# Designs tried in a protein design run: peptides against a protein of PDB entry 5JXT. Part 230

Target 1, 319 residues: chain A of PDB entry 5JXT
Amino acid sequence: SLLPKKEINVYIGMSEMQVKWYQKILEKDIDAVNGAGGKRESKTRLLNIVMQLRKCCNHPYLFEGAEPGPPYTTDEHLIYNAGKMVVLDKLLKRIQKQGSRVLIFSQMSRLLDILEDYCVFRGYKYCRIDGSTAHEDRIAAIDEYNKPGSDKFIFLLTTRAGGLGINLTTADIVILYDSDWNPQADLQAMDRAHRIGQTKQVVVYRFVTDNAIEEKVLERAAQKLRLDQLVIQQGRAQVAAKAAANKDELLSMIQHGAEKVFQTKGAFGTMAEKGSQLDDDDIDAILQAGETRTKELNARYEKLGIDDLQKFTSESAYE

## One batch from the design tools (peptide; made by RFdiffusion4, then SolubleMPNN)

Design b2_p26_4_s2 (from b2_p26_4, 13 letters changed)
Fold by OpenDDE base, seed 2:
Structure b2_p26_4_s2 (fold): chain B 319 residues (1-319), chain A 26 residues (1-26)
Amino acid sequence: as target 1 above (319 residues)
Amino acid sequence: MLREPYPDVEEDIEIPEDLADIVQEL
């Protein structure tokens, strides 16, 4: 029988470079961030800020002029300038040592470009599929990854490309490098490894930038997933249609952690304490803290009814 | 290893349909 997935949110501090870029994004649109634009702040402007903040949470080199250079080099700076890369780099070493194989999902194909350069730099053999990959090349990449005795350790995928019903049960680890706003897209990505033919315990690591917009993206996704589950269980199809983020939700998401980001000089959390010098005990502590916070997050939403989840703005989770 | 810089990401992160209704109202 297929074992249930183990899902762990991995809460990761921003690097010093990420903090600087996160500050710049907020400062550029400070009137919008403060809600000073009143009735005229376009939902477009807030969505653009959200998108830029999500890019920053993934990697600062997703912005032109963030990378040190010229000359531009693939080196250790590709890792230490992004909190998620520092954790990924340590986690992949463990995953490889245990004889596991890993799917890495992102919403951003340009993040996959950075991850390809990282894979080459670390000597990890990989496959890649994104939205631009031709159908024949997708088949070839899947077959190359799934072949008996494949030396391909990593499969890099956009979450969209992962949605296409492909079977990757030769992997037992899933890393969601970022989260989809639709938790069903992430579930579909996980189901590439967690499917009939899987023989191992599937473990899902969801990377979440701590004290940033991604916590609110995760909370919203968890709320939506719980709502969808309750709607299915209660047969109330009409409830699903109300979940479009309003302007005030987007503003609250942008404001989450913003004050702390403005006050911070340097990196956050474990990135401030150790930077790229994370050891095996630090990774264990991060994973254990993540497992605890994941259980707490799920327990908050499991207690809520449909009517509570429909009224629940992210502010009331802390009252 | 020397390379070109990464370009700015103009990628449309898939605004989910529930947010795409938000973007289509834009």
Scores: peptide ipSAE 0.359, ipTM 0.727, DockQ to the pose 0.240
Fold by OpenDDE base, seed 4:
Structure b2_p26_4_s2 (fold): chain B 319 residues (1-319), chain A 26 residues (1-26)
Amino acid sequence: as target 1 above (319 residues)
Amino acid sequence: MLREPYPDVEEDIEIPEDLADIVQEL
């Protein structure tokens, strides 16, 4: 029988460079961030801020002029300037040592470009698929990864491109480097490894930038997933409220952690204490804290009924 | 290793379909 997947949210502090860029994004549109635009503020403006903040949570080099150079180089700075890369770099060493194989999903093709350079720099053999990959090349990459005795350790995928019915049961670890707004896209990504033919315990690590917009993206996705499950169970197909984030929800998401980000000089959390010098005990502590917070998050939404889940979307906009 | 700079990511964030319905009204 297929073992149930283990899902762990991995809460990761921003690097010093990420904090600096996160501050710059908020400062550039401070009137929007403060809600000073009122009825004149476009939903588009808030969505653009959300997108920029999510880029920052993934890697600061997704912004022009963030990378130190010229000359531009692939080196340790590619890792230590992004909290998620620091954790990824340590986690991949463990995953490899245990004889596991890993799928890494992102929403951003340009983050996969950074991850390719990282894989080359660390000597990790990989495959890649994104939205631009031709159908024939997708099949070839899947076959190369899945072949008996494949030397490909990592598969890099955009979440949507990886969602397209493929079988990757030769991997037992899934890393969601970022989260989709639609929790079903992330589930479909996990189900590439967690499928009939899997012989190992599938473990899913969801990276979440701590004290940033990604916590609110995760909360919203968890709420939506619970609502969808309850709607299916109760046969109330009509309660599929087009949960297009309203302006006030987007504003609340942008404001989450912003004050603490403005007050912070340097990095966050374990990134402030150790930076790129994370050891095995630090990773264990991060994973254990993540497992605890994951249980707490799930327990919060499991107790809620449909009516409570619908109210919580309205009340969290006024606190 | 020397490389080109990473381009600015203006275009390539796939706005989720649930948000793309908002962008198609632009």
Scores: peptide ipSAE 0.360, ipTM 0.730, DockQ to the pose 0.216
Fold by OpenDDE base, seed 1:
Structure b2_p26_4_s2 (fold): chain B 319 residues (1-319), chain A 26 residues (1-26)
Amino acid sequence: as target 1 above (319 residues)
Amino acid sequence: MLREPYPDVEEDIEIPEDLADIVQEL
């Protein structure tokens, strides 16, 4: 029998560099962020801000001129300048030590480029598939990863490319480095490991930058998923179509945590306290806190009806 | 290891169709 997957949101503070770039993104478009553009503010402009903030949450080196250099090097700075990389680096050591194999998904192919350099730097053997990978090369990568006694530890995938019905049941850990706006894309990614032929407990770690746009992306995705489930259960297929984020929703998402980001000097949370010096106890604390917050998030949306789930509730359950 | 800098990422985020339809009409 396939065991149910365990899903844990891993809430991660921004590094000092991420905070600085997050501030810079908000400051560049401060009039839009403050809603001063009024009716003239384009939805496209707000979407672009959201995209830039999501890049920042993933890695500051996704911005030109963020990386220290020249010379440009693959070194420890690739890790400590992104909160998600700090947690990933510790988590992968644990995953490897337990004899697990891991799928890492991202929305961003350029983040996979950073993750490849990281894999090489740490000596992790990997496979990669993204949207540009040829069909034959995808088959070859899957076969190499799934091969009995494969030395490939990590599979790097874009979420959408990983969604294409492939079988990766030789992995038991899934890391969603970022979240899709469509929770079904993330589910399809998880289902690469969590399917017939899996022999282990699948564990899914969803990385979420704390006090940032990604919390609102996650909340919206969780809301949409619950709405989709209720619509399917009630046979009301027509209700699902109205879920396009309006300008006010996007603005509220952009504003989430912005005040705290502007007030912050340095890094956030555990990244401020420990940075790259996270130990195993710090990781256990992050995972335990994440498991608690995940249960609370799920419990919030499980109680909501269709009419409530159609309303954007900007109030985070933690204010 | 020495390398080239990472390029800026313009459009690597798939905007959902429900959001994208609004971007194409502008």
Scores: peptide ipSAE 0.357, ipTM 0.729, DockQ to the pose 0.247
Fold by OpenDDE base, seed 3:
Structure b2_p26_4_s2 (fold): chain B 319 residues (1-319), chain A 26 residues (1-26)
Amino acid sequence: as target 1 above (319 residues)
Amino acid sequence: MLREPYPDVEEDIEIPEDLADIVQEL
């Protein structure tokens, strides 16, 4: 019988470099971030800020001039300059020791480029599929990963490219390096490993940058997922609520954690205390805290009705 | 190992369709 998937949100502090770039993104358009642009400020401007903040949460090297150099090198700085990479690096070492195999999903093909360089640097054998991968190469990569006795440990996928009905039940761990705005895309990604033919407990680790835009992306995705479930249960197809974030929602998302980011000198949380020196106990603490917060998040939305879920109460960072 | 810098990812942000409708209405 297929075991239920275990999903854990892994809340990760920003590195010092991520904090600096997150500040720089907010400062570049501080009038927009403060809502000072009034009714004339385009939602496009706010969407651009949201997307830049999400890039920062993934890796600061997604920005021109963030990487130290020239010369540009693949080395330990690729890991320690991104909180998600620090946690990923320790987690992958544990996953490998357990004899598990892992799917890593991202929205960003350019993050997969960084993850490829990381895999080569650590000596992890991998496969890759993104939106640009030719159909024949996708089939070859899937077959190479799924073959009996495959030495491929990691499969790198863009969430949408991995969503295309493929079977990857030879993996038992799923890492969502970032979240899709559509929670169904992430579910479809998880269901590549969580299918008939899976023999292990599937565990999903969703990476979430703590005290940043990604917490609000996750909250919005959880609300949407609960709303979709209730609409299906109640047969109320008409409650396809305006799925589009309004301007005030986008502004609230951008403002979330911004004050604390501006006050922060260095890194956040466990990244400030340990950085790249995370041990197995630090990982266990992060996973346990994440499991608790995941249960709390789910319990918050399970109690809400359709009418409550449609009222996105943006707790602004100023309330 | 020496490499080229990572390119700026200004263009590769797929605005989700549910957000793209917001961008097109502007």
Scores: peptide ipSAE 0.354, ipTM 0.724, DockQ to the pose 0.242

Design b2_p26_4_s3 (from b2_p26_4, 14 letters changed)
Fold by OpenDDE base, seed 1:
Structure b2_p26_4_s3 (fold): chain B 319 residues (1-319), chain A 26 residues (1-26)
Amino acid sequence: as target 1 above (319 residues)
Amino acid sequence: MLREPYPDVEEDIEIPEDLADVVKEL
């Protein structure tokens, strides 16, 4: 029988560079961030800020002029300048020592480019597919990854490309490097490993930048997932349509953690304390804290009815 | 290893359909 998957949100502090870029993004549109645009603020402008903040949470090198150079090099700076990369680098070493194989999903194809360079730099053998990968090349990559005795440790995927019904049950670890706004896309990605033919306990690590917009993306996704579950259970298909983020929700998401980000000198959390010097005990502490916060998050939404979830989509703008 | 700089990422995030209706009005 297939074992239930374990899902752990891994809350990760920003690097010093991420904090600086996060501040810069907020400062560039400070009037929008402060709600000073009022009714004149376009939802598109807020969405653009959200997009930039999500890029920052993934890697600062997704911005022009963020990377130190020229010359541009693949080196340790590719890791220590992004909190998620620092945790990923330690986690992958552990996963490899366990004899596990890993799927890494992102929404951003350009983040996969950074992850490819990282894989080469660390000597990790990988496969890649994204939205641009030809159908034949996808088949070839899947077959290369799934073949008996494959030396491919990592599969890099965009979440969308992972959604295409492929079987990757030869991996037992899933890393969601970022989250989809639609929790069903992430579930579909997890289901590439968590499917008939899996022989191991599937573990899903969802990376979430702490004190940043990604916490609100995660909360919104968790609300939506619970709403979708309740709608399916109650047969009320009409309820699902109201989940479009309004301007006030987007503004609240942008404002989340912004004050603390502006007050922060250097890195955040474990990245401030240890940075790239995280040991195995630090990773265990991060995973344990993440497991606790994951249980708390799930317990928050499990108690909510449809009417409460519909209100909380509106009231999360007031906390 | 020497490489080219990473380009700026435009539009790599799938905007959910519930948000995409807002982007189509531009």
Scores: peptide ipSAE 0.355, ipTM 0.727, DockQ to the pose 0.238
Fold by OpenDDE base, seed 4:
Structure b2_p26_4_s3 (fold): chain B 319 residues (1-319), chain A 26 residues (1-26)
Amino acid sequence: as target 1 above (319 residues)
Amino acid sequence: MLREPYPDVEEDIEIPEDLADVVKEL
C-alpha cells in the first residue's frame, strides 16, 4: 500500500544579503508598506511588493546588482547568500547518502537557473523541466530520470510544469523551494512522487523563509486548502472562497515581520549563528523545529469550521 | 567558473491565475 506522505515545513532564516535586500524592497515603497497610500494605493503596487519580497526569500541574485561582480562566478557565494540554499546544500548531502532521489519545485524559472549552476558546482546530476520546455524534451527528461539505474539525482521543476500528470515515483523526496498561492498546485507537485508505484516513504520538505512574507503565503494556502476540503465534504458549492487577496490582506502580509527585518543587523536565526557552517545537528534541529511548527499550524486549521475559517481572514487584517 | 550575470526577474514570476485576473486588467 502507498504510505502516507510526511510533510514538514522547514523554516529558514534569511542570509545577511537577503535581509539587506528585503529592507531595500520595503524602503523603496515605504509609504505603501505603511498603508499611507489609502484609497490611492493600487492592488497592483502591493502585489508587486509581494512578488519582490518572494524573490528575495528565494535568492537575492534574482535582483540585478545583488551578485558580487564582475567577474560573475559560480562558487560558494551562490549558497551562503541565500538561507534556503544553505539548508538545501546540507539536506541534499543527506538525501544522497540515504540513497534517495529528489524533486525540487519552484515557482520561478530563474531560480531553477541558479539551481542548475548549483547542481553543476556540486557535481549533482540533474534533469530540468519548466514552462518553456518543449513537450518532447519534457518526455525525454522524465524518461531519463525514471530509467532503471538512472544517475540523475535531482529533478528541477517549475511547480506548474511538474503538475501536468507526470509520474516521478522514482523519487521519494520532494522539496518545495517556494509555495504556490494555490495549495492545489503544490499538492499536484507532491503527487508526482506520491502516487501508485511509489515503494518508499515520500517526504515533502516545504521551505519557508522565517519571519517573512512566505509565512503568510503558507498560512493563506493552508487556510484555503482547509476551506476547499470542508466545502467538498459539506457539498456547499456556494462558499466562493474569495479567490483573490484584498488590499488589506496583502498589506498585512507585507507588514509581517517587516519591523524585525528593519531592526536586524546581519542574518536571521541559525543563519546568524552558523551561516554556511551548518552541521548535521543544526539541520536536525531545523527539521525538528519545522516538524513541531507544522503540527501546530495544522492543528490551528483542523479545529476550525467553515464559518470560523471565513471569519479568520477578516480578523487577522485588524490585529 | 566564469558566467554571465543572472538577469533581473521582472517577468518570470507566474502570478497565480487567481491573482493573474488582477494583472489581465492591465
Scores: peptide ipSAE 0.360, ipTM 0.728, DockQ to the pose 0.226
Fold by OpenDDE base, seed 3:
Structure b2_p26_4_s3 (fold): chain B 319 residues (1-319), chain A 26 residues (1-26)
Amino acid sequence: as target 1 above (319 residues)
Amino acid sequence: MLREPYPDVEEDIEIPEDLADVVKEL
C-alpha cells in the first residue's frame, strides 16, 4: 500500500552573504519597498523585486558579482554562502546514510547548475532534467536513475520539467529547494516519487527561507491550495479565477521581514549560531521546528472558508 | 576546481502566468 507522504516545511535562516544581498536588493529600490512610488510604481517593478528576493533566498551566486573571485572555484564557499545549501549538505549526508534516494526540485535551472557543481564537489552521483533537456536525454536520465542497482543518488529537476508525468518511485525523499507559485506544480513534483510502485515512506522537505519573502510565497500557495480544494468540494468553479497578486499583496510580501533583515548583522537563526558547522542535533531541531510550523500553517488554512481565503489579510509588516 | 562565474540570472525566472498577465498589461 502507498503510505501517505510526510510533508515538512524546513525553515532556514539566510547566510551572511544572503542577508547582504537581500538588503542590497531592497535598498536598490527602497522607494518601491516603502510604497513611496505611488501610482507610478508599476506592478512589474514589484514583481522584479519579488523575483530578485527569491533568487537571493536560493543562492547569492545567482547575482553577478556575488561570488568571490577571480579565480572562481567550486569549494566550501558554494555551501556556506547559502543557508539552503548548508541544510541540504547535512540533510543529504543523512539521507544517504539511511539508504534513501532523493529528488531535488527547483524553479531555477541556474540553481541546478550550482547544485551540479555541488554534487561533483561532494562526489554525489546525479541525474539532471530541466526545461532545455531533450526528450531522448530525459528518457535516458530517468532510465539511468530508475535502473535496479543505480548508483545515482540525486535527481536534479526543475519543478515544471520534473512534473511531466514521469515515474521516479525509486526515490523516497523529495526536496523542494524552492516553491512554485502554483501549489499544484509542487504537488505534481512530489507525485513523481509518491506514486504507485513506491515501497517506502515518501518524505517531502520544502525549503523555506525564514523571515523572508518565501514565507509569504508559501502562505499564498497554501491559501490557493485550500481554496482549490474547497472550490472542488463545493462545485464553485467560478472562485478559482481570483486575480494575480495585486500591487498591495506584492508590496506586503516584499516588506515581510525587511526591517529585521536591515537590522541583522551577519546571518539569521541557526545560520548565525552554527553556520556550516550544523550537527545532527541542529538538523533534528530544524526539522522538528519545521514540522510544528507546518502543522500550524495547515491548521490555519483548514479552518478558513472560501470567503475568508479570498480575503488576503495583508497583515502589514508593521503589526 | 577553477570555473567560470555563474551568469547573472536576469531572465530565467518564469513569472507565473497569473503574474505574467499583469506584466503584459503594463
Scores: peptide ipSAE 0.356, ipTM 0.728, DockQ to the pose 0.231; fails the geometry check
Fold by OpenDDE base, seed 2:
Structure b2_p26_4_s3 (fold): chain B 319 residues (1-319), chain A 26 residues (1-26)
Amino acid sequence: as target 1 above (319 residues)
Amino acid sequence: MLREPYPDVEEDIEIPEDLADVVKEL
């Protein structure tokens, strides 16, 4: 029988470089961040800010001129300049030692370019597919990954490409490097490994930048998922259609952690304390804290009814 | 290993349809 998935949110501090870029993004559009913008222009600007903040949470090298150079090199700076890469680098070593195989999903194909360079730098054998990959090349990559005795450890995928019904049950670990705004896209990605033919316990690690926009993306996705589940259970199909992010929700999401980011000199959390020098005990502590916070998050939304979830602006979660 | 710099990501993060209706109203 297929075992239930184990899902763990992995809360990760920003690197010093990420904090600096996150500050710059907020400062560039400070009037919009303060809500001083007019009604229509504000929504476009706020969406653009959200996109830039999500790029920053993934990797600062997703911005032109962020990488130190010339000369530009693939080296340890590719890892230590992004909190998610520091955790990924340690986690992949553990996953490999366990004899597991891993799917890594992102919304950003340019993040997959960084992850390819990282895989080459660490000597990890990988496959890649994204939205631009030709159909025949997708089949070839899937077959190469799934073949008996495949030396391919990692499969790099955009979440969109992972949604295409492919079978990757030869992997037992899923890393969501970022979250989709639609929790169904992430579920569809997980279901590439968590399908008929899986023989192992599937574990899903969802990376979440702590004290940043991604916590609010995750909260919103969890609210939507719970709402969708309740709508299906109650047969109330009409309820799901109303949840377009309003201006005030986007503003609240952008403002989340912004004050602390402006006050911070250097990195956040474990990235400030240890940087790239995380050991196995630090990873265990991060995973344990993540498992606790994941249970707390789920328990918060499981208690809410449809009417509560529809009124639930991110502010009312803390009242 | 020497390489070219990463370009700026102009990727359309798939704005979900519920946000894409927000972007289509833009």
Scores: peptide ipSAE 0.353, ipTM 0.722, DockQ to the pose 0.240

